# Peptides against a protein of PDB entry 6B4E, part 129

Target 1, 295 residues: chain A of PDB entry 6B4E
Amino acid sequence: TNFDKISKMFWHYKDKIAQIKQDIVLPIKKADVNVRNLLSRHKRKINPKFGQLTNSNQQLFKIQNELTQLINDTKGDSLAYHWILNFIAKAVVHQAETEVRVKPESALPLGKLTLYLLVQFPELQELFMARLVKKCPFVIGFTCEIDTEKGRQNMGWKRNNENKWEDNTSYDERMGGILSLFAIITRLQLPQEFITTTSHPFPIALSWHILARICNTPLNLITNTHFVILGSWWDAAAVQFLQAYGNQASKLLILIGEELTSRMAEKKYVGAARLRILLEAWQNNNMESFPEMSP

## One batch from the design tools (peptide; made by RFdiffusion4, then SolubleMPNN)

Design b2_p21_8_s4 (from b2_p21_8, 9 letters changed)
Fold by OpenDDE base, seed 5:
Structure b2_p21_8_s4 (fold): chain B 295 residues (1-295), chain A 21 residues (1-21)
Amino acid sequence: as target 1 above (295 residues)
Amino acid sequence: MDFIEEIVKNVDEDIAKFNAE
C-alpha cells in the first residue's frame, strides 16, 4: 500500500469537487432560462426515482428507462448534461446516507441502478467518484487524523447549523451506508447488454484496495468507524469477493476479521466485535449475502 | 490473466507489510 499515492488521489477528487462547482454548478445559474427551466423540471422528476426503488427488477428497469430518457433530453447542451449527471451523483450518495444506512439491503437495487447509469453515461463516473470520496474517503482506503477540524472535514464529518459535529453513531451509520453502496457496485456484474463491450468501471478489485489499505493503516488512526464500514462491506460483498478471488480473498477476510480486530482488542470497539461475529459465522459455514431481487 | 496476477501480487505485498508490523 502506497499511502502517498492514496493521498494524491484523495486530493485529486477534492479538487474535482471544487472544479465541479466552478465549471458546472455555478455557470448553469447564468444559463439560458429555457435550459434552467428544463433542468428544474428534470430535477423534480429524477429526485424521487431513487426512493421508488424496491426489491423488484421490474421496478428497477422501469426507473432505468425513465432516467435514461430524462438524461438524454439534456445531451444537446454539454453543460446541462454534466449538471444533471452531477445532480444524479449527489442524489445517489444522499440515498446511501439516508436509506442504505438504516436498510443495508436497499444498497442492491440502488447499486444496480447506479452501475447501469455509470456504464450508460461514462461521464458520470468521475462525478460520482468525486462525490463518494468527499463524503466517504474510506471508499479509496484514505484515512487521516480526526483530532483537528480539517481532519474531520477531510474524513467527511458534518456540522449542523450550530457548528456542532454530528454524533459518532450518525457518522458511523452514514459511512456504513455509503460504503455498502460502493461495495455492492464493485461486486455486481455488468448488465447483460454491456458485458461483452464494456469494462466494469468500479470492479471487485477496488474492494481489495479498501481491505488492504485499511489493514495497513497506522493503528493509531484506526477507529470504530473502520470496523463499522468493514462490517458493512462484509455484508454487502464478502460472498462475491470469495467467489471472485478464492484463497486470496480468504486471506484478506482473516486479516480484517481476526488479525486487525485482535490488534485493536484493547479499544473494545463495538464495530470490531460485530466483525468478529461475522468472521465466526463464516468459519461455521454460515456466511450470508443479501437476498436476490425479485423479477 | 495478467490483470489478476498483478492484483494478487499487490495483495500479497500488502499482507506482508501488515504482518511485518
Scores: peptide ipSAE 0.024, ipTM 0.644, DockQ to the pose 0.152
Fold by OpenDDE base, seed 2:
Structure b2_p21_8_s4 (fold): chain B 295 residues (1-295), chain A 21 residues (1-21)
Amino acid sequence: as target 1 above (295 residues)
Amino acid sequence: MDFIEEIVKNVDEDIAKFNAE
């Protein structure tokens, strides 16, 4: 693990967020009224779609088609197109922070939708990744100290209107929700129509990176959140991860479930305790995954 | 095939680093 490279990647996406604001978000405010009206209408139509997802593939396909049409309507104007994709990126991450946070299995339909959109509209990939890294740096295995205001901000901590930091539980749950979504995306197969024409934009290898990078993170930077998100990842992707990498996957699961938790035992992290339970379940041949979606 | 081999190598290297701490 090269932490310098990870840091560079982190700041690359932080810069991308600033660039998006400067080059996409702000310019639209000065755009032609017809363009602004179009985008407002599309925003209103798009936003509810994420909440309409269920465990039904039929419903998923319906929403995919509807979103595809809405996005395609903007392609005549590059700025409008990028704006709507950025909106979608933000909306998807927001859905992870709110819905997936409390119902992790909802990551599956959301992840399938997101993956479809990422492949169908490649320009969404950088926008989405930038948003993910901003909100949850754990998706690239980035960790910094949170003893400073800047450190907390970098790690995605939020402040309320009174400048009070969110509580630990809220932060942990949000991070878990976002990580669950990302984990799901990495372990999903491309839709059949894309398998022969496109490479997976966020392949299962990125899950490997998350686990390995966390394992190599200095122990003084490891927090309860790390274990929480590892648990979230486990629920979302461990089965498929084992299928993908076999013995190498097993090594990493043992590292996070046994070795990392053992090294941090003195901290008595609740997230670590849960991760040990997941490890034990696996050892007893009781590893569970999210239920498959209906046809 | 080359990609898988690279992944395996990198995983082992990362494990080694973890154990060296």
Scores: peptide ipSAE 0.024, ipTM 0.659, DockQ to the pose 0.175
Fold by OpenDDE base, seed 1:
Order: structure tokens, then sequence, then C-alpha cells
Structure b2_p21_8_s4 (fold): chain B 295 residues (1-295), chain A 21 residues (1-21)
């Protein structure tokens, strides 16, 4: 694990967020009224689509087609196109923070939709990753101290309208939701129509990076949140991860489930306790995965 | 084959580092 590279990647995406604001979001406010009206209409049509997802592939394909059409309608104007993609990136992450947070298995249809869009519209990839890293740096295995205001901000902590930090439970749940989505994306196969024409934009190797980087994180920076998101990852991707990397995957699962939890035992983290339960279930040949979607 | 070997190497190195701390 090269933490310098991880840090550089983190700040790259932080800069990307600033660039998106300057080059995409703000300019649209000054764009032609027809463009602004188009985007407003499309925004209203797109936003509810993510909440319309179910455990049905039929419904998924319907929504994919609808979103594809709506996005294609903006391609006549490059700025409008990038704006709508940025909106989608934000909406997907928001859905993870709200719906996946409370219903982790909803990450599967959301992840399938997102992966489809990422491949269909490659320009979405950087926009989406930037949003993910901003909201949940754990997706790239980045961790910093949270005993400062800047540290908390870097790790995606939010303040309310009264400038009060969110409570630990809320933060943990949001991070878990976002990480669940990302984990699902990494372990999904490309849609059949893309398998021979393109590479997976966020492959299962990125899950390897998450686990390895967290394991190598200085122990003084490890918090309950780390264990919570590892548990979320486990539910989302552990089965497929084992299928992909076999014995090497097993080593990492043991590292996070046994070794890391043991090293942090004195903290009595509830997330660590849950992760141990997941490890024990696996050891008893009872590792569970999210159910597959219906036709 | 090259990719798998690289993954194995990297994972083992990361594990070794973790255990050395």
Amino acid sequence: as target 1 above (295 residues)
Amino acid sequence: MDFIEEIVKNVDEDIAKFNAE
C-alpha cells in the first residue's frame, strides 16, 4: 500500500469537485434559457427514477432506457451533457446515502443501473468517482485524522444548519450506504452488450484496494466507521470477492475479520463486533449474499 | 496469468506489512 499515491488520488478528486463547480455547475446558470429549461425538465424526470428501482430486472431495464434517452437529449450541448451527468452522479450517491443506508440490498439494482450508465456514458466515470471520494473517502481506502475540523470534512462528515456535526450513527450509516453501492459496482459483471467492447470501469480489484489499504492504515486512525463500512462491503461483495481471488481473498477477509478486529478489541467497536459475526458465519459455511434480482 | 501473479504478490506484501506493525 502506497499512502502517498492514495493521498494524491484523494486530493485529485477534491480538486475535481471544485473544477466541476467552476466549469459545469456555475456556467449553466448563465446558459441560454432554452438550455436551462431543458435541464430543469430533465432533472425533474431523472430524479425520481432512482427511487423507482425495485428488485426487478424488467424495471431496471425500463429505467435504463428512460435515462439513456433523457441523457442523449442533452448531447447537442456539451455543457448540458456534462451537467446532467454530474446531476446523475450526485443523485446516485444521494440515493446510497438515503435508501441503501436503510436497505443495503437496494444497492444491487442501484449498482446495476449505475454501472450501465458508467459504461454507456464514459464521461460519468470521473464525475461519479469524484463525488464518491468526496462523500466517502473509504472507497479508495483513504483515511485521515478526524480530531480537526478539516480532518472531519475530508472524511465526509457533514454539519447541519446549526453548524453541528452529524452524530456518529448517522455518519456510519451514510458511509455504509455509499460503500455498499461502490462494493456492488465492483463485483458486478458488465452488461452483456458491453462485455466484448469495453473494460469494467471499477473492477473487483478496487475492492481489494479498499481492504488492503484499510488493513495497512495506522491503528490510531481506525474508527468504528472503518468496521461498519467493512461490514457493509462484506454483505455486498464478500462472496463475489472470494470467487474472484480465491485464497488471496480469504487472507484479506481473515485480516479484516480476525486480525484487525483483534487489534482494536480494546475499543469495543460495535462495527467490529458485527464484522466478527460475519467472519464466524463464513467460517461456519454460512456466508450470505444479496439475493439476485427477479426477471 | 500476469495479473493474477501481481495481485497475489501485492496482497502478500500488504499482509506482511500489516503483520509487521
Scores: peptide ipSAE 0.023, ipTM 0.647, DockQ to the pose 0.160
Fold by OpenDDE base, seed 3:
Structure b2_p21_8_s4 (fold): chain B 295 residues (1-295), chain A 21 residues (1-21)
Amino acid sequence: as target 1 above (295 residues)
Amino acid sequence: MDFIEEIVKNVDEDIAKFNAE
């Protein structure tokens, strides 16, 4: 783990967010009225689609097709196209923050949809990653101190309208939701139509990075949130992770489940306790994955 | 296969760093 590299990645995406605002979001406000109207209509049609996902693949395919058409309608104007993709990136992450946090298994259909869009529209990849890193730096294994306001902001803590920080539980749940989505994406196979034409944009190796980077994080920076998101990741991807990397995966799971939790035992983190339970379940040959979607 | 091998090599280094802390 190269922490300097991780830090550079983190700030790259933070800068990307600023760039998106300057180069995409703000300019569109001054764009031709026809373009703005088009985007407004499309936004209204696109936004509810993410909430319409179910455990049905049929429903997923329907939504994929609908979104594809809507996005394609914007390709005639590069600025409009990038704007709508940025909107989608934000909407997907928002769905993770709100729905996945309370229903982790909903990450599966959302992840499938997202992966499809990421492949179908490659320009979405950078926009999506930037949004992920901004909201949940854990997706790239970035951690900093949270004893300062800037540190909290960097780690994705929100303030309300009264400038009050969100409570720890809310933060943990949001981070868990976002991480669940990302974890799912990393462990999904590409849709059949893309397998031979493109590589996976966010492969299972990125899950490895998350775990390894957290394990190598200075212990004084490890919080309950780290264990919460590890638990979320575990539910979302541990089975597939083991399938991908075998014994090496096992070593890493033991590191997070046993070694990391043991090193932090004095803190009595609730998230760590849950992670130990997951470890024990695995040791008893009872590791579970989210149920597969229906046809 | 090449990608997996590269990942595996990185695993040992990452584990070593963790254990050295």
Scores: peptide ipSAE 0.022, ipTM 0.641, DockQ to the pose 0.177

## One batch from the design tools (peptide; made by RFdiffusion4, then SolubleMPNN)

Design b2_p22_1_s1 (from b2_p22_1, 16 letters changed)
Fold by OpenDDE base, seed 1:
Structure b2_p22_1_s1 (fold): chain B 295 residues (1-295), chain A 22 residues (1-22)
Amino acid sequence: as target 1 above (295 residues)
Amino acid sequence: SSSFEKQVEEEAEKVFEELFSK
């Protein structure tokens, strides 16, 4: 694992967030009234659609088509187009922080929708990844110390209006939700219509990177959150990961489930205990995946 | 591809070595 490369990637996306604000978000506030009105209307139509997802492919396709139309309506103005994509990126991550957090299996329809949009609108890819890395740097296997304010901020910790940090449980759950979504995206197949024309924007190899990078993280930087997100990843993608990489996947699952948890046993992390349970379930041939969506 | 499989194997081995060297 090249940690320098990971750090550079992390800061690249942090800078991208700043750039998005400067080049997309702020300029729209000064845009023509017609453009602002268009975007306001579209925002209102788009926002509820993520919450309308169910375990139904029919509903998914409906929402995909509706969003596609709404996004296409903005293509006549490049700034408006990028603004709406950035809004979508934020909305998807927000849905992961709220709904997926409490119902991990909801990552599947959300992930399918997101993957579809990422392929249909390639400009969404960088906007989405930047948002993911900002809020959950675990998606690229980045870790830093959290004993400083800056460290906590870098790792996606939030403060309330009173400058109080969120509680550990809330942070863990949010990170788990976001990582669940990302894990799902990495293990999904492209829609049939794109398989022959497009490469997967966030392939299963990115899951490999997450696990490998966490395994190689200095032990003094490993927290309960690492185990929580590994558990979230496991639920979301372990089955497909094993299918993709076979014996090599098994080795890595053993590393996180057995070796990493053992190395950190003295900390008595709740997330580590859960990951041990997942490992044991797998060893007993009881590894589960999220249920498939209904036609 | 054989090249990809090799890369995965090398990465897995490296992870083992790095984890156990700690």
Scores: peptide ipSAE 0.029, ipTM 0.621, DockQ to the pose 0.055
Fold by OpenDDE base, seed 2:
Structure b2_p22_1_s1 (fold): chain B 295 residues (1-295), chain A 22 residues (1-22)
Amino acid sequence: as target 1 above (295 residues)
Amino acid sequence: SSSFEKQVEEEAEKVFEELFSK
């Protein structure tokens, strides 16, 4: 079944996270002091770059070049190279959890930067996807029950130092932020320097999978979070999705905006209400996209 | 490709059938 395939994919990435820890993170702790010092310096230089993004393409290109140089400096040691890419993957997702969650339009510059790095450094792709799936399984349309500890952990719920689960609003916002970033990446065109030589690593078809898989999710597993992330996706990618798939895209938007929300009306989910508003705006020819970046 | 478009259409139809069968 399609669900079995999704589950297998989910667990594949969970296993990849364990592998990354075993093969990349732990070995570096035992590496030569010079390598550890190099990586520490690079980490300190790289980490602030994601927060330096603005709505300026000029600033984006500057940061792209700086990060490219910093990453290239590690290529002499394969373990160091993979470690720095894994660090970047974690940092990008963290930026989505913190900044994009409160300012969704910031996903655009972050997504452009991320897409550039994914193409420039192909080894980043699996590291990044594994981190995304761990933190937000919705990026592959995976859903499981959350009435157990294991289920909540699988769906990316966090516990605080007192072993208390995060509140629903915090979880919804984090998931929305991460999904906004992923949605943006799927709908972005490749940078001009790569468009003729490279295939898109996370194409718009992955947005199709998200929507379709959520629509096919058993209704008893559908939560407010599903509607929140669908709304986040809508803001990030609905315009470009319609451009890509035309009438078939319209059918899916109606399915999530009208049919899925109607089926769950008794739950009175706030996220569902927002998605209805987005649908109505589209029906009134008022669908919005994030503003384009300045030169 | 024409093949991809056909797959998208088939997937859309399947999603409709599965959603309305719930």
Scores: peptide ipSAE 0.027, ipTM 0.619, DockQ to the pose 0.055
Fold by OpenDDE base, seed 5:
Structure b2_p22_1_s1 (fold): chain B 295 residues (1-295), chain A 22 residues (1-22)
Amino acid sequence: as target 1 above (295 residues)
Amino acid sequence: SSSFEKQVEEEAEKVFEELFSK
């Protein structure tokens, strides 16, 4: 694994976030009042939609159509269009941080919605990926030290208003939530209307990258969070990953579930213990996946 | 985007070879 390349990718997306602020977010504040009012109204309509998702395909399709219409209403102004997509990217990640973290199976409807939007509006892809990497560098298998303030910031740690770092449990849960969403997206098939015309923007190979890069990460940089997000990934995508890569997938699952956990056994990480349980369940032919959505 | 996808695929292949090559 070329970690220099991964680092370059990480910093590319960090730069993209800065660019988005300068080229999209700040300029819109100086835009025509009618544009600002339009975007304000659309923001208010869009934001609750993500919380309205259920395990129902019917509800999903309804929300897809509503969001599509709202986004299309902005296409007459390029800046407005990019602003609304950036807002959506942020909102989706926020939903993962808040809802998916406590209800991992909610990643499925959210992931389906997100994948639809990513294909329907290709300009969303870069905006979304930049937000993901900023919030959860694990999505590209990036890891750095967290012994410094800058290191923690780079790994997506938050500080409160009192400049206190979030607790480990909160961080782990947020990372798990975001990673669950990304994992789901990578293992979903394209909607039927796109399957013959478009390539998957974030294919299952990206899940391979996550696992492989974590396995190659220096052990001194491995934390409980790594095991937590691996467990989250497992719940979200392990079944489909095995279907995609067969025996090679099995080897990699054993590598993370058995070998990596064993190498870190002295740390007694709770996340590692859970990952062992998932491995054992699989070995006993009891690998579970999220339930399919209802009609 | 297409260039990124290609890079991802190439990296996946490299990682695959590195992990499972004897």
Scores: peptide ipSAE 0.024, ipTM 0.630, DockQ to the pose 0.125
Fold by OpenDDE base, seed 3:
Structure b2_p22_1_s1 (fold): chain B 295 residues (1-295), chain A 22 residues (1-22)
Amino acid sequence: as target 1 above (295 residues)
Amino acid sequence: SSSFEKQVEEEAEKVFEELFSK
């Protein structure tokens, strides 16, 4: 693992977030009133759509079509188009932080929707990835120390209005939710209409990178959160990961489930205990996946 | 595809080397 490269990637996306603010978010506030009104209306229509997802593919397709239309309505103005995509990127990640956090299986419909949008609107890809990395650097296998304020900020820790850090449980759950979504996206097949025309924007190989990079992370930087997100990833993608990479996948799952947990056993991390349980379930031929969506 | 496979292999090798060299 080239950690310098990962760091460069991390900072690239951090810079992208700053650029988005400067070039998209702030300028739109000074845009023509008609554009601002359009975007306000669209924002109000788009925002609830993510919460309307169910385990129904029919409902998913309906929402996909509705969002597609709403986004297409903005294409006449490049700034408006990028603004609405950035809004969507933020909304999707927010949904992961809130809904997927408490109901991991909800990552499946959300992931399907997101993947569709990422392919349909390629400009969303960088916006979405930047938001993911900002909120959950684990999606690219980035880790830094959290003994400093800057380190915590870099790792996506939030402060409340009283400048108090969020509690560990809240952070862990948020990271787990976001990573669940990303993991799902990586393991989903492209919609049939895109398979022959487009490459997967975030393929399952990115899951490999997450796991490998975490395994190579210095042990002094490994926290309970690492195990929590690995568990979240496991629930979301382990079955499909094994299908994709076979024996190599098995080796990596053993590395995270057995070796990494054993190395950190003295810490008695709750997340590590859960990951061990997942490993044991797999060893007993009881690996579970999220239920498939209904027609 | 070939470049990525190579990268995955290289990463896998590094992971194994680092984990087993310790």
Scores: peptide ipSAE 0.026, ipTM 0.622, DockQ to the pose 0.054; fails the geometry check

Design b2_p22_1_s2 (from b2_p22_1, 13 letters changed)
Fold by OpenDDE base, seed 2:
Structure b2_p22_1_s2 (fold): chain B 295 residues (1-295), chain A 22 residues (1-22)
Amino acid sequence: as target 1 above (295 residues)
Amino acid sequence: EKEFEEKIEKEAEEVFEKLFSK
């Protein structure tokens, strides 16, 4: 694991967020009134769509089509198009922070929708990844110290209106929700219409990176959150990860579930205890995945 | 085994590099 490279990647996406603000968000405020009105209308139509997802593929396809039409309506203006994609990227991550954190299985329909949009609109890929890394650096296996204000900010910690840090449980749950979404995207197959024409934008190999990079992280930087997001990843993708990489996947699951938890046993992390339970369930041939969606 | 792990790591890095270069 090259941590210098990971750090460079992390800061690249931080810079990208700043660039998005400068080149997309701020300029649109000075755009033609017709463009601003179009985007306002589209924003109002798009925003509720993510909450309308259910365990139904039929409902998913309906929403996919509706969003596709709404996004296509903006393609006549490059700035408007990029603005609406950036809005979507933010909305998807927000949905992960609010809904997926409390109902992890909701990551499946959200992930399917997101993957479809990422393939249908390739310009969304960098916008989405930048937002993910800003909110949850764990998606690229980045970790830094959180004993400083800057360190906490870099790791996605939020402050409330009283300038107090969010509680540990809230942070853990948010990170878990975002990571669940990313994990599910990495393990999903492309929609059938794209399999022969397009490569997966965020393939299962990115899950390998998350696990491997966490395993190689200095132990003094490992926190309860690391185990929480590993548990979230496990629920979202472990079955498919094993299917993809077989015995090599098994070795890595044992490394996180047994070796990493054992090395950190003195900390008595709740997340580590849960991960140990997941490992034991797997060893007893009782590994579970999210339920499949209905037709 | 090591070769397989290295291959996976390389593939993952290539995906990130693609995103990084955009």
Scores: peptide ipSAE 0.024, ipTM 0.640, DockQ to the pose 0.924
Fold by OpenDDE base, seed 5:
Structure b2_p22_1_s2 (fold): chain B 295 residues (1-295), chain A 22 residues (1-22)
Amino acid sequence: as target 1 above (295 residues)
Amino acid sequence: EKEFEEKIEKEAEEVFEKLFSK
């Protein structure tokens, strides 16, 4: 694993976030009042839709169509269009931090919606990835030390209004939620209408990157969070990952489930214990995936 | 962005080969 390359990628997206603020967010504040009003109305209509997702494909398609129309309404103004996409990127990640965090299976409908939007509106891809990396660097397999303030900030730790770091459980759950969403996206097939015309924007190979890069991370940087997000990934994508890469996938699952957990056994990480349970379930031919959505 | 994505894919392949080609 080339960690220098990963670091460069990480900082690329961090820079992109800063650019988005300067080139998209701030300029809209000075835009024409009509544009600002339009975007405000659209924001209010868009925001609730992510929470309206269910395990129903019918509901998913309805929301897809509604969002498509709302986004298309902004295409006449490039700045407005990019602003609404950036808003959507932030909203999707926020949904992962809140809903997926407590109900991991909700990642499936959210992931399907997100993948559709990423394909339908390609400009969303970089905006979304930048937001993901900022909030959860694990999505690209980036890890740094968290014994410094800057390190914690880089790894997506939040501080409250009293400048106190969030508790470990909250951080773990948020990271798990975000990674669950990303994992789902990587293992989903493109919608039928796009399969023959478009390449997958975030293919299953990106899941491979996550696992491999974590396996190669220096052990002194491995925390409970790493095991938590691996468990989240496992629930979200392990079945499809095995289907994609066969024996090579099996080797990597054994590496994270057996070898990595064993190397860190002295730490007695709760996340590691859960990952071992998942491994054992797989070994007993009882690997589970999220239920498929209803028609 | 596409160029960057292509680099990521290439890296994935390299990691795959490094880990399992032995």
Scores: peptide ipSAE 0.026, ipTM 0.661, DockQ to the pose 0.147
Fold by OpenDDE base, seed 4:
Structure b2_p22_1_s2 (fold): chain B 295 residues (1-295), chain A 22 residues (1-22)
Amino acid sequence: as target 1 above (295 residues)
Amino acid sequence: EKEFEEKIEKEAEEVFEKLFSK
């Protein structure tokens, strides 16, 4: 693991967020009234669709088609197009922070939708990744100290209007929700219409990357959150990860479930305890996965 | 085994690098 490179990547996406604000978000405020009105209408139509997802593939396909049409309507104006994609990126991550956080299995339909959009609209990929890294640096295996305000900000901690940091539980759950979504995306197969023409933008190898990088992270930087997001990842992708890499995957799961938790045992992290339970369930041939979606 | 891990890590890194270069 090259941590210098990871750090560079992290800051690249931080810069990208700033650039998005300057080059996309702010300029649209100065756009003509017709464009602004169009985007406002589209925003209102797009935003609720993420909450309309169910465990139904039929419903998923409906929403995919509706979103595709709405996004295509903006392609006549490059700025508008990028603005709507950025909005979608933000909305998807927000959905992970709120709904997936409390209902992890909802990551499956959301992930399928997101993957479809990422392939259908390639410009969404960098916008989405930048938002993910900003909100949850764990998606690229980035970790820094949180003893400073800047460190906390870098790791995606939020402050309220009174400049009070969010509580640990809220942070952990929010990170877990985001990571669940990303994990799902990495383990999903491309839709049939793309499988022969396009490579997966965020393949299962990125799950390997997350796990490996966390395992290689200095122990003094490992927190309860690391174990929480590993548990979230496990629920979301462990079964498919094992199917993909077999014995090699097994070794890595043992590393996070047994070795990493053991090394941090003195901290008595709740997240670590849960991860141990997941490991034990797997060892007893009781590994669970999210239910498959209905037709 | 180590070779496999390195391969997967490299593959993952390449994916991120592609995004980085955009």
Scores: peptide ipSAE 0.060, ipTM 0.733, DockQ to the pose 0.881; fails the geometry check
Fold by OpenDDE base, seed 1:
Structure b2_p22_1_s2 (fold): chain B 295 residues (1-295), chain A 22 residues (1-22)
Amino acid sequence: as target 1 above (295 residues)
Amino acid sequence: EKEFEEKIEKEAEEVFEKLFSK
C-alpha cells in the first residue's frame, strides 16, 4: 500500500540518521586536532548566520556567500565537509523549530538560504531531508500512532530530562515551524544562476505529497497537529501551490480545508478551526502569502 | 537518491488518483 511505502521512506531516513552518527559525527571526534579545530571555528562562525537573516535579499546574498566560503574551506577533507553540512542541516531545522515557530514569515529567507545551499552543495540534500523527517515526519506525510512512547518519538515528540513530554502546544508549534520551512522550500524557484543547470531538489510536488498523504491518513490517526501543520503549509505555500497545479490544487485544498475538517469536526480541534478560516478566506478571494523580500 | 524521489512522485500520483476517484 501507499502507506507501506511511506513507512519505508520514513525508516529509510531514520536509518540515515543513524548512519550519519556512525559515519560522520562519531568519526570526527577522532580526527586530527587541526581538523577538529577547523570545524569548531567554522561551527562558531556558521551558527549565528541563520539568525542574521532578515527580509532583505541583500542580507541573504551576503550570508549565502559567507556560508559558501566557510563550507568550501572544509572540502579538503571529505569527512570534515560532510560534518559541516550535517551541522548546517541540523542548524537550519533548529532555526525552524525556534524562530519560524514564532515568526512563520521568517521561513522565507531561511528557505531561500537553505535552497541555495542545497543546490550549491548537493551532499546536503540527503542530510537535510533525513533531519527533517526525524524531526517532523509530516514533511513526507508520515503518521503513526502516538499512544506509545516509541510512536511519540517517531513523530518527533521531545521529552525533557525528567522524561516529561513536551506540551501539545509546543509540539504543534515546532511541527508547524518545520513544516513551514519545508513548504517554503518546495514552492521557491531556484536561484537564477541554477535554473538552467540544476533541477529543484525539493520541488512543489513534495507539497502535493504531504497534502495527499494526510488526506489519506486513517482518521483515527489524525490529530490537532495535522491541522496545525496544514495551516502552516497553507500560509507558506497555498498561493504558489494553486499556481502550480491549478484546478487540481483547488480540489486538494478543498479536501483538506472542508472535507477533512468536517470529518473531524467532533474533535473540535483548534487547528481545524483555523484551517477552515483559511479556506473561507480563500473562498472570499482573500488568500494571503508571505510578503516578498526586499532588495 | 534520484530514483527514490521518482518513486515518491509516482506514489503521490497514485494517492491523487485515489483521492479523486471517490
Scores: peptide ipSAE 0.025, ipTM 0.639, DockQ to the pose 0.123

